# Designs tried in a protein design run: peptides against a protein of PDB entry 3S8F. Part 22

Target 1, 157 residues: chain A of PDB entry 3S8F
Amino acid sequence: VLTLFVAVPSLMTAFTVAASLEFAGRLRGGRGLFGWIRALPWDNPAFVAPVLGLLGFIPGGAGGIVNASFTLDYVVHNTAWVPGHFHLQVASLVTLTAMGSLYWLLPNLTGKPISDAQRRLGLAVVWLWFLGMMIMAVGLHWAGLLNVPRRAYIAQV
Target 2, 166 residues: chain B of PDB entry 3S8F
Amino acid sequence: DEHKAHKAILAYEKGWLAFSLAMLFVFIALIAYTLATHTAGVIPAGKLERVDPTTVRQEGPWADPAQAVVQTGPNQYTVYVLAFAFGYQPNPIEVPQGAEIVFKITSPDVIHGFHVEGTNINVEVLPGEVSTVRYTFKRPGEYRIICNQYCGLGHQNMFGTIVVKE

## One batch from the design tools (peptide; made by RFdiffusion4, then SolubleMPNN)

Design b1_p9_5_s4 (from b1_p9_5, 6 letters changed)
Fold by OpenDDE base, seed 5:
Structure b1_p9_5_s4 (fold): chain B 157 residues (1-157), chain C 166 residues (1-166), chain A 9 residues (1-9)
Amino acid sequence: as target 1 above (157 residues)
Amino acid sequence: as target 2 above (166 residues)
Amino acid sequence: MELSLALTV
């Protein structure tokens, strides 16, 4: 019940954020169906981090709906699938959003802008984090579908 | 300016909300499709059954491991299994190949897992509740039981064995 | 188990 209750507001929020991104991209000169995406500030880790978090949250959200199915839970429950889902939700969306927030918050609190080198490093960190999380999450979900147990150091597969 | 911006934002929000609703229905449809076409691996839920975890070791069908395997029909057995810190009883569980096995699993202490490798048997075992799982072993051999629910310091070493005899 | 899952989901 809780998962489904949270799922609908979460979807609405996610797509509202997407709407805001489209609007922002168009204000920045983006045109066409997808041109607004490129117009977004991809050079700013404070922007990139939470957006990548949102992207990782898409499969996580879909997985959440799967996990909310009582019938499908017999397949995935207490398998590697579950930690895969968690890492998409917490280690991707929440963590990347927190990282992005820090890239905005710290300069504003200190009054000191980040250097170009710090900006580039931040971008590298965020992208590498996202990539690593996606690899791990895909692997865990795949292992879960192969019935690899959660909280065990051994598996038949 | 604020009014114009607000109107523009609302237009995009409406579009994305429509998309959101569409995606919701797509996901529901995909789940429905999966359930309709891929139900062979689903284990039906058993009846809700309660036991007293404080007495389950002393009285009742779980009390004597030597009597844990009960033949209930010509090709049907009930196995009363305890998951405890840190193991399973009986261990090994011996059952015949091709027979329908009804596992009645409970715990005298904390929550455990009952995951049988090579099968789709994967249930949590709660003190005070009886987990019922029905399975037929088609292949003889040894099947490892794994605890996949953290239950304490010995959790990682908590294993059992089902021996399926020809 | 069933009730717990139902409450969580």
Scores: peptide ipSAE 0.016, ipTM 0.776, DockQ to the pose 0.034; fails the geometry check
Fold by OpenDDE base, seed 3:
Order: sequence, then structure tokens, then C-alpha cells
Structure b1_p9_5_s4 (fold): chain B 157 residues (1-157), chain C 166 residues (1-166), chain A 9 residues (1-9)
Amino acid sequence: as target 1 above (157 residues)
Amino acid sequence: as target 2 above (166 residues)
Amino acid sequence: MELSLALTV
């Protein structure tokens, strides 16, 4: 079994989720190649958070393939690249999914819907989180390519 | 209605799966391209070489820091380096500019990192194994060695120096 | 050859 074939089930899973999103968007009246995206509930932080997580997961997954490549991993191993990858996979996808789940779970557990102010605040939080994570991740990947080591407080480059 | 919905979902899944496969090929192609164009600067993995970490300080080529740098040929040297908690031996490592240097690095205690700033030298050092890295320093000066693998309470202060002489 | 190694390792 080739190491990179591990990416196949992962991609199948990811794009099954994408297919579910397309179906949902079309059920909400979206049409055309991209119209279904606009039809999704972008006003709900419980939806927006995990979707932003998925967006972060795309470059993270690509990085995973790089990290799984023996020759390419030599270039990036134990550099700032690795934390960059982690922040896309864990701090973006996993964390934002958890945040989104909370935005659904808390109203359900309390029996009270979130206020409009809480909804708007929630949207601001998840978008700011995503933006911050993307800036951090890009910076870490860039630093990694410049051979900045991880687990060090100083670097020459 | 349920059957129609399932058919619609299946159509979307097929489209996304096709896209997935296309992206897989793109990634493979990108990896292939990177390997084909950037291999000149990549050090291949060496053969497995073992050493006893319990005796490496007492016997063998790592035992005496004063004998750590060995000339093996014209403009060719082997440097026997120990990474330990919390430093490197010898320190500094002195080598001539333009010489081919073969670093043979091992550890007597725990796993360490051997990352040389300004170079592509970056390896993990495992007790019982010898890491081999080949490098030629083109520029004279001081190169800092950084431990990039957590090795204990003093990890953050674990540094070494390579001095490249003209 | 390197690509093959990258795929298998």
C-alpha cells in the first residue's frame, strides 16, 4: 500500500461533506454552479464556524501530503512549517467545528434561542478566529520554508 | 421523493469525487515537479548505523572531543558530534571553508535535534543511532546549532556553534 | 525513482 493512498479516503470524506453542503444549498433555493453557496445560512455562526474550519483544512490537507512525502518532509520537518500545519488541522478545523457545535448546543440545552446580538457576536468571533488562524498559519509555513526551527525562541532568518 | 433526493445526492457526490481525484493527481504532479527540480539541495536519508549509547562517551570516535574532527581525504572531513542534555560536543566545531564535511551525530541520553541555521542541516538525533549528514560550507563564519526537539528542562538553552574558517 | 520512494515510504 502506497503511503499517499491514505489521502484517497480522506478526500472522499471531505468531498462527501462538500456534497452535503451543495445539496443543502440547493434545497434552500440555490441554483447554478455557485449559487448554492450563497444560499447556505451564512448568518448562523453554528454553520459558519465549521465551514471556515473546512476551508482551513484544505491547505492543511495539502500540507499533510507534503509532510507524508519522504523527500519533502526533510525540508519541513521540525521547522515552523509543522506548527503551521497543526494550526490548520487542529486550531482551525477541529476548534471551529467545536465552536460551531457550541453555538447549536447551548441554545438547545438551555431551551432559549440566542439573541440577535449574541448571533452577531458569534459571527464576529468565528470570522476573526479564522482570519487570525490564516495569518498565523501562513506566517508559520513561510517561516518554515525559510528554515526557522520549531521549539526555539530565536532564529537568524 | 426520497428516491429523487438520493439520486440528486449521488450526482453531487460523483461530481465531487471526480474533483477529488483530479486534485489528487494535481498534488502528485506538484510533488513530482518539486522533487525533479529541487532534489539537488536535499540530502537523502542515510543507511542505518547503530551505536551503543551507554558506551559512546567512553569508547569510539565520539569519546574525545579533541579528536572529533577527522580528515578523511583532501578537503574532506568527518565530524563526530554528540548531542546531549544540554549541549553539543565538540563546541565549537571548527571546519575549513569549502571542505566536504560528513557529520556523524548521536546521543548518549535522549532524543535531540541538530538544526544548523543558514543551512539545510536538520536531523533528529536518536540514542543508539548515528545520523549522517553531508554538507559543504561555502561561506566562512559562525553557524549556530539549535536543538529543535524537546529534550528536557534545559532544551531552550541547548545551542552549539560551527566555526567555518577561511 | 524519488517519486516512487516518496509514494512508498
Scores: peptide ipSAE 0.014, ipTM 0.799, DockQ to the pose 0.023
Fold by OpenDDE base, seed 1:
Structure b1_p9_5_s4 (fold): chain B 157 residues (1-157), chain C 166 residues (1-166), chain A 9 residues (1-9)
Amino acid sequence: as target 1 above (157 residues)
Amino acid sequence: as target 2 above (166 residues)
Amino acid sequence: MELSLALTV
């Protein structure tokens, strides 16, 4: 039970970011319980990338709680579940955040705004990356629950 | 405007923090529920048993693969298994169907995995420690042992076999 | 056993 309190700081951080997004959306004219989401700048890859990373991080974080549970870890440890968790945490959140940061940083450093073509390409890349990561992560978690081992090229399933 | 914005931010933060705490309790509850309903399938960790990895091949119950399977009761066996770079001993491990098998697994060299396909046997094997797993094979046949912990250049080829006899 | 498991969570 006490082990799960380690999740508190992470959750606080995540939901603080969510609060910031809500505030930003409302400042942009979004109203109601969900209207603020639509008001966010979904046409900007610098915004979309880290947000998609956060979305992937949610199930990843839940998985982290599972992994931290002694009894549940017994089920998932050293199975495909673990790399599934990592790909949500690193390949989704960290990588997409880095990608988004570059979309912001490079125009600021060079003083040159991105073209519309570059913007559209960036959006495509970010969304496709996210989709691919979600497919892979779901597959790995599923395989892990079927007791497919990690670090092995063969499995009896 | 600044004061109004500040109050709004605080309200949103409080709401999301409350949600965060609620979700934490939900996860705890889910774990508790899982444990309450599935405890029979989980073998709790026993007392930590230590061995000397430098002598385990020469002395003790792991030293002779021919003596690795020990009958401890009418339908109970203890199997002393070594996981090493890069294989398992004994190999194959021969046990009877329906018997309660206690695996005592250790390593003389580096950390290995002991994952038995078709079973819930999945443990890390640490030099100097003995992993204990209890299992009863209900179906006869061959069960492959897979190393699921990277242990060196031959890791991908590190397999063993458990043969369950009728 | 059940109590021990609960305490380890």
Scores: peptide ipSAE 0.014, ipTM 0.808, DockQ to the pose 0.021; fails the geometry check
Fold by OpenDDE base, seed 2:
Structure b1_p9_5_s4 (fold): chain B 157 residues (1-157), chain C 166 residues (1-166), chain A 9 residues (1-9)
Amino acid sequence: as target 1 above (157 residues)
Amino acid sequence: as target 2 above (166 residues)
Amino acid sequence: MELSLALTV
């Protein structure tokens, strides 16, 4: 009930956010079908982190619909597929959004801007985090489809 | 100028919403494809059935492991399985190759998993509820049953065996 | 059908 109840509003929200990003990118001088993406502030970890989280949420959201399907959940339930989904939703979207929020919040609370070194380190952290999460999530989903069990130390695959 | 800005935003929103709708159909197609390719051989069967977990060991079809495998028709069997801390009954489960097997699994104690390796049989087993799964083993041999739902300190060692005879 | 069932549980 909960998953499908929030699925449509979540999709609407996600694509509205995308529309806002396009508008912002075009205001920043981006042109064409995709040029607005390049115009976004990719040098700011407060921006990059939550955007990467949203990118991870795309397959995660699709997986949520799969997990909510009675027939498909029968196949993937309690396999490595499930933690794969969790790591996209929690460890990617939520965690990266939290990381990005800190890069905005701390300078605003302290009145001190982050140094360039801190900014560069922050970018490295969020990109590496995203990469690691994507590798793990893809691996877990793949393993799940191969019937690797969750909460078991052995598998016959 | 405020009106122009609102109109521009609306145009982008409409475009992305249209894209969203298109992607919805793509997802539906992907789900359909996954169903067609990954659910073969395993069919959830039966309606929700309830049992008393406090008496299931003493009375009814789960009480005697020697009577757990019941032939219900030509090349059709029902197997009454108990998942308990920490194992399965009967063990081994012996069934013929090529027969349609209906597993009826329940638990006398806590929630367990019933995951048959080499198959797509994978269900949770709840005390007071009967899990029903229909499957046909095409290959003879031994299939291991594993518990994939944490059920206590012995969870990792909770195994059973299905022996499929020629 | 699945959507309908999901809304009932």
Scores: peptide ipSAE 0.019, ipTM 0.769, DockQ to the pose 0.024

Design b1_p9_6_s1 (from b1_p9_6, 5 letters changed)
Fold by OpenDDE base, seed 3:
Structure b1_p9_6_s1 (fold): chain B 157 residues (1-157), chain C 166 residues (1-166), chain A 9 residues (1-9)
Amino acid sequence: as target 1 above (157 residues)
Amino acid sequence: as target 2 above (166 residues)
Amino acid sequence: AEALFNAVF
């Protein structure tokens, strides 16, 4: 229980980001409990990518709490669960944030805005990346719970 | 205008903070459930036992693979296992069905893994430390031991076998 | 908790 309380500051920080998104959405005309989400710029890959990363980070963070629990870590340690966690934390949040940053950075560096075709392609890339990462991560976590070992090319299960 | 915006932000923050606290309790519940359902039979003990990795092959209970399986009670055994580059000893490990087995595992060289397929036995093996795992095999047959911690160029081929006899 | 666990895994 004490270990879980360590997550409180992190959650506070994470959800202040969510609060910022809600405020931004409402400034863009969104109303109601969920209307602010629709008002966010979902047509911009520079926005969509890091947001999808945040979504992937939620289950990853939950897994982090599990991994930090001594007794539960015994169950999941060095199983497929671990790379599943990594792919949510690094290959989703960090990678998608980097991708999103790139979609903002390149136009600014070149002084040229991205074309509409490039924008649409960018959206396709980040959504497909997120989908693939979620499938893989869920599969790895599931396999880990079934005691599939990490760093082995074979498994009985 | 700034004051109004600030008040709105605070309201959103309070809502999300409340949500975060609620989720914390959900996570606690999920952890408790997972612990109750997935750790049945094996909970690692925190007792630290040390051994000298430089002499473990020459003297002590790990020195002779032929004497590695020790009966400690009517239906209880201790098995002294070495994980090394790149294998396990003894190999195979022969134990009776239904007996309580206490594995005492250490390494003379580098860190290895001790993952027994079909069981919840999964521990890291550190030179200088003894890993202790208690398990009862309910089904006879062969159980493969897999090294799940990278230990060198032969890591992928590092396997052992536990044979459970009827 | 069980329902959430089963929904995820």
Scores: peptide ipSAE 0.013, ipTM 0.795, DockQ to the pose 0.240
Fold by OpenDDE base, seed 2:
Structure b1_p9_6_s1 (fold): chain B 157 residues (1-157), chain C 166 residues (1-166), chain A 9 residues (1-9)
Amino acid sequence: as target 1 above (157 residues)
Amino acid sequence: as target 2 above (166 residues)
Amino acid sequence: AEALFNAVF
């Protein structure tokens, strides 16, 4: 009930954020249907990390609706599917947002900008984190659909 | 200037909201597809049933493992299963191939899992509640029951067996 | 507690 209660507002919020990103990209000179995406500040880990988190949240959010569906939850409950969902929601969205927030917060608190080396390292970290999370999450969801259990050291599939 | 910006933002928001609505239908379709392809073989049955976990071992259909398998009709059985720390009873559960089996599972102690490998039978077992699952085993052999809900120090070793006879 | 549980799951 709780998931379904927040599902629609969450979707509305997510797509409103996307609208804000489009507006920002167009203000930065992006043109066309997709040109605004390229115009966004992809060189800033404080931007990239939360955006990657949002991208991971898309399948995770869809999975949340699945997990809240009575008939489908019966299939996926206590399988590897569930950890897959959590890693998208927590380890991707929340964690990447936290990581990105630090790249904004620390310079503002200290009054010192991050070095170029720190910026490049930050970009590498958040991209690698995202890719790793996507690989793991996809694997866990797939395993879950193949009836691999969670909280068990063995599986016969 | 603010008015123009506001109007532009609203236009983008409306577009994305429309896209959002369209995506909802896509998700519904994907859910329907997943349901159609991954739910075969197990049917949740019955209304919520309650039992007293403090007496379930002493009286009622779960009390005697030797009487746990009850024939309810032609090629139809009800199996009363206890999940406990740390195992299942009866063990093994013996049922005939091709019979419609209704599992009624409860716990005398803590929450457990009931996951039958090789099938999509997978339910939580709560003390005080009866989990009901309907299934027909098409292939003879041994099916392992595993606990996929943490239930204590012996959780990882909590196994049972269903023996399907020809 | 049960009502809360059912609301969450």
Scores: peptide ipSAE 0.006, ipTM 0.765, DockQ to the pose 0.031
Fold by OpenDDE base, seed 1:
Structure b1_p9_6_s1 (fold): chain B 157 residues (1-157), chain C 166 residues (1-166), chain A 9 residues (1-9)
Amino acid sequence: as target 1 above (157 residues)
Amino acid sequence: as target 2 above (166 residues)
Amino acid sequence: AEALFNAVF
């Protein structure tokens, strides 16, 4: 049984998205090995939110490989590690993508563009969300490695 | 122009796919390294052992908590543990320090957790299945058993104790 | 090698 083979299409998808970002950045005038990153629309919360979600999804994906590994899952199963993992997957990627989608959807539905103040507030929200999520995720993974159980209010640490 | 653009897109895609493949091998290598250097305490999966959860309280090795701790050899014991709503049996579990303990854990009702603080003992306990865990307590004292699988209204209060005696 | 392979895959 090749359980980790599932990582192949996942990684292919992830890096295809990265390729799309590179292409978009280059179309926007970015040049060189990394200049395309700066050329992306970082002033748009509808763009920034899902991209930050993708960044959070990277360690989550790596954790997914760990969780799918028989011997390593023995260490992390039913510990705080698991909530740490799915908070990266759901509360980072999925939630931030949903947030970003709203920044696109609402202006289109109402026909009213977002104001500059709303744009700046949106950027603050998604960046703060990402930061908080990373702090929490690191803490949960760390706690999990210290054998803190999930679904319990106490732990010997 | 269209052909040139197509070739450029394919080149970027191929590059990132190559990177993807490389990262896959990096992850595999990291897992391999972890397994090679941190194998202490890893218990290999045993054969699936089944039991009837409807009769486990009435007959068999789990039926009498006073007989739950069985010496099977010199400095070797088997402990038959029930995880139930909402506690563990026997409680406390008394074992000697330095002895090899084989825990045989099952449930008469719903799925529970068996997480022993200060140890790497952490298993889910399924009705109809027997979880087997082997461990040697090197330090005397009390070790708390925590249920880390939601099992009902009393889940948060479901604790047990292992007492390791010198 | 076989044990490692089976543990990972």
Scores: peptide ipSAE 0.017, ipTM 0.807, DockQ to the pose 0.051
Fold by OpenDDE base, seed 5:
Structure b1_p9_6_s1 (fold): chain B 157 residues (1-157), chain C 166 residues (1-166), chain A 9 residues (1-9)
Amino acid sequence: as target 1 above (157 residues)
Amino acid sequence: as target 2 above (166 residues)
Amino acid sequence: AEALFNAVF
């Protein structure tokens, strides 16, 4: 019940953030239905990291609603599905947001901007992290649906 | 100007509301798909039943593993199972093929898991609460019981066996 | 992933 109560304000927040991104993209010259996305600063790891985190949070949030269902939870509870959900919510959104924050904070605190090489390395890190998290999350959710137990080193499948 | 900005904001809001509505239908479709393809995993919850975890080992239907399997009908059995640190009682659990088995599972100590491989039986076992699961084994053989809830130092080695006889 | 994004947009 609590999960469903917090789901509504969370969705509202998500759409508000999306609206802010659209506005920012349009201010940067983006036009049309999707042009504003391309206009966002994808060359900045401080931006890319938290945005990728938000993207991972979407299926994770949907999974949260599934986990809160009294009927569907019988299928997924204490299976590999649950760690998959956690990795989308924490290891994706929270971790990538923290990473992005550091890419902004450290240059700001030191007063020294990052070099182009550091910027490119940062982009590689956050994209690889996101890719790895998506692969693992999909795998864990799939394994969970195949009845692979959570907190066990052995499974029938 | 302020009027133009206001109109633009409203347009964005309408667009995102439309998108959110579309996504709602996508989520409903995904839930429907999950229900349609994975209904075999649903285990109906039994009526809430309480026991005293401090005395369950000494008295009552869980106290004697030799009396744990009770025939309640011509092709129906009740099995009183204890999940404890770190194992299951009785072990093995012997039941006949094709019979309806009602598992009554509880714990004398901490929370455990009761996951039977090859079946849809997957429940948490709470001290003071009786978990009820109904299942019919169609195939003879051995089924492993796995604890999928962390319960202490021996959690990883906590296994049981159900032997289904022809 | 970044390369794919840049190829699409």
Scores: peptide ipSAE 0.006, ipTM 0.771, DockQ to the pose 0.044

